# Peptides against a protein of PDB entry 1MQS: the designs that were tried, part 152

Target 1, 223 residues: chain A of PDB entry 1MQS
Amino acid sequence: ILKMLFLNKDLNNNDNITTITDDIFNQQEIIWKVLILDIKSTATISSVLRVNDLLKAGITVHSLIKQDRSPLPDVPAIYFVSPTKENIDIIVNDLKSDKYSEFYINFTSSLPRNLLEDLAQQVSITGKSDKIKQVYDQYLDFIVTEPELFSLEISNAYLTLNDPKTTEEEITGLCANIADGLFNTVLTINSIPIIRAAKGGPAEIIAEKLGTKLRDFVINTNS

## One batch from the design tools (peptide; made by RFdiffusion4, then SolubleMPNN)

Design b2_p24_6_s4 (from b2_p24_6, 10 letters changed)
Fold by OpenDDE base, seed 1:
Structure b2_p24_6_s4 (fold): chain B 223 residues (1-223), chain A 24 residues (1-24)
Amino acid sequence: as target 1 above (223 residues)
Amino acid sequence: SKEIEEALNKKNEEKYEEFKKLTE
């Protein structure tokens, strides 16, 4: 997440956010940026970073993507938003309006091919593709509640998994969604987990799905 | 750990390149 705030520059892997921000602040001229969020990403950012951290990262202001925002044509913008058609349309509209000097687009989860094509098509029509400096997936689709504890914020997951009326298909679908969230988390924190799950239940299904996703990812990236 | 980071970076770079290609 800090890489995103520093326009995906290589940062020294220090565990302390404050140390990283201080080091960068002291070593380089701060680049002031605007941070554009949605409701989901706001919750994510708020769970991981403090306001002071944002300031030290050079975030001048942060706003919701759906809110009316004042033009800052000389300021680069970091978008950290959900991969939705609505958000894409807003970004393109901001581009058309020259709302910011540069656009660093980061999605909270993987942008699917169809939406990538839609974004590209709309941007192409504007003739301002050069202002789009990145289109990245950050895979921050979780909320950190406490140190070493996070939530995927999947509605009624516990209830659904423990309701005897829930069908096997519903359980399988939910487990897949949970596995996707966990997969994104693993990628975000850049740490391969040791997966432990109780046998004979949804946890095992999730573990298997997560394991498969991780294996597939490693295989595909190394090919 | 480094492998995952590198893989992620590569995928993002590829995504951006694909985006640029689609905007041509």
Scores: peptide ipSAE 0.485, ipTM 0.906, DockQ to the pose 0.676
Fold by OpenDDE base, seed 2:
Structure b2_p24_6_s4 (fold): chain B 223 residues (1-223), chain A 24 residues (1-24)
Amino acid sequence: as target 1 above (223 residues)
Amino acid sequence: SKEIEEALNKKNEEKYEEFKKLTE
């Protein structure tokens, strides 16, 4: 994901997301770009990255592909979307409209040959193929456990976490609420779970908060 | 693994090249 956000620049994979973003931010001029997502890819990104991480990666604006977006003809765009005919058509329409300066297209899973041919054909007709700088498959089978987010009956948790307009503070607040819910569940079932979470995203925040709560509880109970 | 990443990168590069070819 980070490579995608940095337009496939070589990154040191041995570091955590924060270290990588900080190092790049300090060493290189940031190229500001737009990130275009769909519902599925938004969930994926949100599970791995914080809003501030996107900013550090040079993402000025992120939006849903189906939403009306203002033209930014001097700004490159990164598409990270599902490999569907609908998304292809929208991308081509954006290209026709000169909505962005450059198009870096990434699919959440493998784009089938027929859709690749369709995309290429449509792009060819526009005469603007030179603006397409990337057509890659991002095999990010991040199981966004949609069911687990809803299991706590926290209203709109998924939507809030995956809304491009959601602030980092709002995400942090929601993660705290989720952690509280999980903590209560742990206490109810009287079983301490092994906590695993993707690094850099809401899951990590939740895991950290939950871990802290559990540690505090154990300390207080043994006291 | 680094090998997997390299393989994926290669596949993506090939995909992009194929795309370019199809747009010509």
Scores: peptide ipSAE 0.503, ipTM 0.910, DockQ to the pose 0.313; fails the geometry check
Fold by OpenDDE base, seed 3:
Structure b2_p24_6_s4 (fold): chain B 223 residues (1-223), chain A 24 residues (1-24)
Amino acid sequence: as target 1 above (223 residues)
Amino acid sequence: SKEIEEALNKKNEEKYEEFKKLTE
C-alpha cells in the first residue's frame, strides 16, 4: 500500500509505516497527489493507514471514485479501486476530461484480460494513453466477511477514519466505539476470537482496545 | 518477502507493458 502511495517506487526501508513515511518525508520532496478509492479499497486503506500517513505520503485529498470530483489538471492521481467495468469507465471519463495530470491505476485484485483490453481500447480512442503511467494489480482484496448488515456502518467508519478533517481524538474515540461494539458481539456469541490486525493503523488500535476489554472481562469473570 | 515483492513488481510491470501495447 505504501509503495502504491509513492507511485509504486521502490522503498528501500523495511521499517514500520511511521518510520518509512517519516524518512521519505524528510529526505524527498513530497509529490502531492489525489487518491481515488471505492468502498472496498477505502476499507483496506483504513485498516492499515492513519490520516497522517496519507498526508506524509503526499495525498492532498482522497475521494470516492463515484462521487463528483473537481478537476485538478495539474495534480497526479492514484486510483486504487476494484477491477470492474464501472470503475474502468469512470477512469476513462476522467481521462477524457483531463481531470488530472497523470493517472496511476491500481486495482485491488487482478484485472482480467477482457477488462484490460477494454480499458486499453477506450484509452486508445482518447489519444491520451501517455497520461496513464501505471496499470497495476495490488492484490489487496481484503475479504471482509462481515455480514451485509454491518457493511454500511463499517464503511462509514472507515471513511471517517480517513477523512482529513477528522482529528486524532475523533479517530481514537471511533476506534473505542468500534471496539466496544466488537466486544459486545463477542459476548453475545460467547466466543473469544483470535484477534488479528494490520499494524500501524486503526485496526491495530481497535485490536488493542478489544484485547484489553476481553482480558479484563476474563479476569473479572474468573475472579 | 523480498522475493514476493520482486515477483509482484515484475508482474505489474508486465501488465503495464501489455496495456501500452494494447493502446498502440
Scores: peptide ipSAE 0.479, ipTM 0.903, DockQ to the pose 0.324
Fold by OpenDDE base, seed 5:
Structure b2_p24_6_s4 (fold): chain B 223 residues (1-223), chain A 24 residues (1-24)
Amino acid sequence: as target 1 above (223 residues)
Amino acid sequence: SKEIEEALNKKNEEKYEEFKKLTE
């Protein structure tokens, strides 16, 4: 899962999730990404990771694949979804609409040959195959028996950001909360990261807020 | 476990290569 969240970069550490995320966060620039899930994969993620883990991995937005999502054409997207025709069609539609800059597609179980061919055919028709950076199987299809509190939080954040009825104030508030989480992470690892965010979306707002918080903290600490 | 991970990585790389081939 962590490898997936870091765009399948090699993770050399056999340490726990926290140590791995801290080390990566300390050594590398934060690349903000969108994580797109379905109901099944949401349960899986919730059983293994906490909100802070996702934040440390640079996941600024979580969304359900079937929900309406705002375009973030400058932001790479990680899909972690069930290998179904429905999900494939949605991914292709997202590709057609240039919803994201890059597409890292991961399936919760093995994508069968027929669906792989279908995906490839549809992508070929779009002429945008270069945007598909990964098509992998993660084999993380297990049942979670614990309450999906984390899943609910992710979904709520997504709904808030994508609901047309959400006020600018509510969006700003949510972004502030995310920035607070990231700020706490930075303080925990005692390292100031280089922050890169896509323009024109929530990620930019979060980056700005985080930058302000860090600057304020440095000023206050040195005084 | 490391061997399994390497095997899975290889399979995924092959899958992606196959995908690229099919899009061409």
Scores: peptide ipSAE 0.489, ipTM 0.906, DockQ to the pose 0.253

Design b2_p24_7_s1 (from b2_p24_7, 8 letters changed)
Fold by OpenDDE base, seed 4:
Structure b2_p24_7_s1 (fold): chain B 223 residues (1-223), chain A 24 residues (1-24)
Amino acid sequence: as target 1 above (223 residues)
Amino acid sequence: SKPIVAKSAIKPPENPKLPELILE
């Protein structure tokens, strides 16, 4: 949750929430954000974080996704909501209306393929995919900077990564495909990234593959 | 439901020659 609130910045997970928030608050410029919740995620956040913790994380306001929210076009928004068609539609509407400057979407549970595809399709139609900076669920993290990141390949990989019957070989293959997609995105953006990934899972595999691809590309381009 | 933990993120660094990988 704290990582989410700090837009996936590196956090010392061994520290108390208060210590983490204090350290970040003191060391970095606070990016003020809006936190969008639903009923379920509100309970989750309330159980873990205090109002002061949210403030220290740069949350200037938090609201329910179904509430009528005022536009803050210069403020980034973090969504932490259930993966439902309704919530996706609301997010897309918020995107269409330029309600916020940037969108960091975190689903509270696994996002089904059909909903991911729906999100991707709707976002593509808006022409504002650049405002979506992140799409996460409990199992898979995406950075979304371009419509290509909403490819069927990512969707297929996501489903397979969440299937306990998937073999290690299949996981590796899927991670490679995801890394390829990310690689293409990075090239399109024309910026060298800092890659952050959790250890011990598909994210690490993807990160390593992506890192290798990028390093190879840079070396080959500069040679 | 387990709280969502960010697993990975990609951000553009300020003028890096090579990508930096941070494993968390």
Scores: peptide ipSAE 0.062, ipTM 0.464, DockQ to the pose 0.200; fails the geometry check
Fold by OpenDDE base, seed 3:
Structure b2_p24_7_s1 (fold): chain B 223 residues (1-223), chain A 24 residues (1-24)
Amino acid sequence: as target 1 above (223 residues)
Amino acid sequence: SKPIVAKSAIKPPENPKLPELILE
């Protein structure tokens, strides 16, 4: 939860940020943020954090996702909400209305694939994918650093990769494009990923291509 | 078709370790 409040940035010092120590707040420029919750996540946050802890983390305003909220177009927002169609639609509407400057989305549990595709599709239509900086759930960590990652019509990519009518050449081309996008993302984040992929499908092809590119890059940069 | 869950646990390499590929 604390990692989420600090926008999932690696705080240099103690891995176990179990205690909000004054030292964590003194070293980094406090970014003022809005925290958007639902009923379930409110209970979770309230059980772990005090209001003063939220303020120390730079949370100036916290509200329920279903409540009317005033626009703060110059303020980044953290969503910590259940992965539901309703919440996704509200987030997209907030995006369309330019309600906040940046969107950091954290789902309280696993986001089903159909809802991820729906989110991606709706965001792509808005043309404002650049404002979505992160999408996390219990199992997925996506840092959207470049608008192009959301611009990859994930829905179309998935449909293309799973359409039995798609040719091997089309799959290979798409996998190459995805691997290139992922490679650029890794370079931007400046960290070495652990790549996990399902065996026997396009995911393996992408993973292998990405792994090769990363290995080549590391070898060439360290020489 | 299982969703490509790229869990990029991007740990900053203490030592430049080569990317680990785990096929599940």
Scores: peptide ipSAE 0.064, ipTM 0.499, DockQ to the pose 0.183; fails the geometry check
Fold by OpenDDE base, seed 2:
Structure b2_p24_7_s1 (fold): chain B 223 residues (1-223), chain A 24 residues (1-24)
Amino acid sequence: as target 1 above (223 residues)
Amino acid sequence: SKPIVAKSAIKPPENPKLPELILE
């Protein structure tokens, strides 16, 4: 949860919540952001964090996703909501309306294939996929760095990676393809990325492959 | 629902020119 609130920055796991928030607060410029919750995620957040913790995490405003929210076009938003069609539609509508500057989407549980495809399709139609910076669920973390990557192709990859029937070879191949795509994107942006991925899943495999490719490239270009 | 506990191990890049991998 804290990692999510800090846009998936690395946190020292050995520290208590207060120490982590204090350290981050003192070491880095606070990015003020909006936290958008649903009923379920509100209960989760409330069980772990205090209002002061949210403030220290840079959460200036928190609201329910179904509430009428004022536009804050210059403020990034973190969504921490259930993976439902309704929530996806609301997020897309918020995107269409330029309600926030950036969208960090964290689903509270696994996003099913059909909903991922729906999200990708709707976002693609808006032409504003660049505003979606992150999409996470409990199984896969991915950063949308390029609007063009947020396509049905990514959706299919995500689905394949999360399908229990998918073979290890298929996963490995798909992860390699994703890493190649991300690599090309990074090269296009001409910036050395910080790669953030969930441990123990396809995201880690992708991240490691991407990291290796980037390292090899940097070494070869500096040589 | 298991709380998404992102265990971020930031290994400082040995080479500042290399990408940093943060596993959560």
Scores: peptide ipSAE 0.070, ipTM 0.440, DockQ to the pose 0.176; fails the geometry check
Fold by OpenDDE base, seed 5:
Structure b2_p24_7_s1 (fold): chain B 223 residues (1-223), chain A 24 residues (1-24)
Amino acid sequence: as target 1 above (223 residues)
Amino acid sequence: SKPIVAKSAIKPPENPKLPELILE
């Protein structure tokens, strides 16, 4: 939860909540954010955090997703809500209306494929996918830097990688395909990326493959 | 079996260097 409130940056997990919030508060690098909750997530947050903890985490406003909320176009928003069609539609509507500057979406539980696909499709239609900075659930984390990366293809990859019936060979093959797709995207943008990936999972495999492809390309084009 | 947690991000570098990989 604290990680989410700090836009999923690395935190020292050895410290208690109070120590972490105090240390961050003292560093004077507080990013003010809006926190959007639903009824279920409100209960979760309230069980773990105090009001002062939210303030120290840079939460300037917290509201229910179904409540009428004032536009804050210069303020980033953190959504921590249930993975439902209704919530997705509201988030997309908020995106369309430019309600916030950036959108960090955290689902309280696993997001099913159909809902992820729906989210991706709706966001794509808005033409504002660049404002979606993060999408997280219990098992999937990705940061969207380019609109083209937030597509239905991501949904399919997630399902395959998380299916216990998927073989190691299939995982390796899929990771290679994903890396190829990312490679093509990077070439289209014509910039050398910084690649960030979770250690010990498929993301690491993809990142390593992509890194190798890009390094090889750069070396070959500069020769 | 528990689902696999995956995280990916690609950001433009500040300086034109070789691709940097950060594992977290």
Scores: peptide ipSAE 0.071, ipTM 0.476, DockQ to the pose 0.172

Design b2_p24_7_s3 (from b2_p24_7, 9 letters changed)
Fold by OpenDDE base, seed 4:
Structure b2_p24_7_s3 (fold): chain B 223 residues (1-223), chain A 24 residues (1-24)
Amino acid sequence: as target 1 above (223 residues)
Amino acid sequence: SKPIVSKSAVKAPENPKLPELILE
């Protein structure tokens, strides 16, 4: 949770919450931000953090995702919400409306692939993917760290992959293209990914193709 | 209610490990 509040920067995990917040506060590197919660995450945050901890973490205001919130276009926002279609739609609407300057999205549990794809598709359509700085779920270290993932023409891919009229050959071709795009993204980020994909669908095909490409690249670069 | 202390195992960039594929 603290990591999330500090935009997933590396924190010294050996320190107490108070020590961490005090150290960061003393370094004058506090980024003021909005925290958007849902009912479930509110309970979680309230159980772990004190109001003073939130302030020290740079949380200027916290609100419920379903609550009417005033635009703060110059303020970054941290979402810590359940991975639901409803919440995704609200986040995208907030993005469309330029509600905040930057969006750091943290889901409280695992984000299903279909919802990730939906998020990516909707974000891509907005043309404001650059404002999405991070997408995490609670169990994955990261889903997306850079807006480049949203530069993938995921919208067309998703539609094609989910169209029952799409042939297996078309799916395979599209999966290859997606894997190529992801590969390029990974190379740009210069990090070795953990690839997580659902079994039995296009996701697995993409993951396997991407994995192969990355393995081949790593092997060829280290030789 | 176990405190979900997600130990973010910040795996130090060990040796260029091959990408890990997790199929779920």
Scores: peptide ipSAE 0.070, ipTM 0.450, DockQ to the pose 0.174
Fold by OpenDDE base, seed 2:
Structure b2_p24_7_s3 (fold): chain B 223 residues (1-223), chain A 24 residues (1-24)
Amino acid sequence: as target 1 above (223 residues)
Amino acid sequence: SKPIVSKSAVKAPENPKLPELILE
């Protein structure tokens, strides 16, 4: 949860919540954010974090997703909500309306394939996929750096990676393809990325492959 | 629903010329 609030930055897990928030608060520039919750995630957050912890995490405002929220077009938003069609539609509507500057989407549980495809399709149609910075669920996280990541192709890849019937070979091949795509994206952006990935899943495989490709490229280019 | 518990992030050594991999 704290990681989410800090936009998936590395946190020292050996420290208590207060120490973590204090350290981050003292060491890094505070990015003020809006936190959008639903009823379920509100209960989760409230059980773990105090209001002061949210403030230290840079959460200036928190609201329910179904509430009428005022536009804050210069403020990034963190969504921590259930993976439902309704919530996806609201997020997309918020995107369409330029309600926030950036969108960091964290689903509280697994996002079903059909909903992922729906999200991807709707975001693609808006032409504002660049504002979607992160999409996470309980199994996989991916950083959306380019609008193309919301293609049906990527959605299918994500689904394939999460399908228990998918073979290791298929996973490896797909991860390689994803890494290639990300590599091309990074080159286009012309910036060295910080690659963040969940440990123990396809995201790690992709991250490692991407890291290797980028390292090789940098070494070869500077050479 | 299991809370999204961030696992300990393993930071690769910071090389300003290389991508940083953070595993969470």
Scores: peptide ipSAE 0.070, ipTM 0.465, DockQ to the pose 0.184; fails the geometry check
Fold by OpenDDE base, seed 1:
Structure b2_p24_7_s3 (fold): chain B 223 residues (1-223), chain A 24 residues (1-24)
Amino acid sequence: as target 1 above (223 residues)
Amino acid sequence: SKPIVSKSAVKAPENPKLPELILE
């Protein structure tokens, strides 16, 4: 949860929530954000975080997703909501209306394939996929840096990787293709990335492949 | 539905010239 509030930056988990928030607040520039919740996630957040913790995490405003919210086009938004068609439609509507500058979407549970496809399709139609910086659920963590990756590749990749009929060879091939795409993206951004991936799945495979490609590139270009 | 919980992360050794991999 704290990682989510800090846009999935690496945090020292050895300390209590208050110590972590204090340290980050004192050491780093605060990025002010809007936190969008639903009823269920509100209960979750309230059980583990204090109002002061939210403030220290840079949460300037928090609201329910179904509430009428004022546009803050220069402020990034963190969504922490249930993976429902209704919430997806609201998020897409917020995107269409340029309600926020950036969208960090965190689903409180697994996002079904059909809903991921729906999200991707609707976002693609808006032409504003670049504003969606992250989509997260309990199984998937991915940063969306390129519209093509999100609109065309992510949904298909997810479906293929999670289809029980998909062979290991197909998975390996797809992971390689994804890593190539990410590699090109990193080169375009022209910065050394922090690669974050879940253990024990395709994400780790992709991360390792990407890491290898980047290391090889750095070594070869510095020779 | 199960809420999202903080994950443990393993960091690779830091190299300022190389990408950092964090597995969670």
Scores: peptide ipSAE 0.068, ipTM 0.458, DockQ to the pose 0.176; fails the geometry check
Fold by OpenDDE base, seed 5:
Structure b2_p24_7_s3 (fold): chain B 223 residues (1-223), chain A 24 residues (1-24)
Amino acid sequence: as target 1 above (223 residues)
Amino acid sequence: SKPIVSKSAVKAPENPKLPELILE
């Protein structure tokens, strides 16, 4: 949860919440952001964090997703909500209306394939996919650096990777293909990335493959 | 609802110009 509040940056999780928030507050520039919750996630947040913790994490405003919210077009937003069609539609509407500058979406549980596809399709149609910076659930995490990466292709990959009928060979092949795509994207952007991925799943496999490809490329280009 | 706890492991790049991998 704290990681989410800091836009999924690496945190030293060995410390208590207060220590972490204090350290970050004192050592780093605070990015002020909006936190958007639902009823379920509100209960979760309230059980773990104090109001002062939210403030120290840079949460300037927190609201329920179903409530009317004032636009803050210059402020990034963190969504921490249940993976439902209703919430997806609201997020997309917020995107369409330019309600916030950036969107960091964190689902409280696994996002079903059909909803992921729906999200991807709707975001694509808006033409504002560049504002979607992150999408996370229990099993899926990706950073959207380019609109093209937030596509139905990614959704299909997620489905394949989470289908128990998918063979190890198919998983490996798909991960390689995804890594290749990401590699090409990185080359196009012409910047050295920070690769962030969930541990213990396909995302880690992809990240490792991508890292290897990039390292090899850098070494070969500098030689 | 249980809090989402992420365990992150940072692999430091051998070369500062190389990509950094953060596992969460």
Scores: peptide ipSAE 0.073, ipTM 0.465, DockQ to the pose 0.176; fails the geometry check

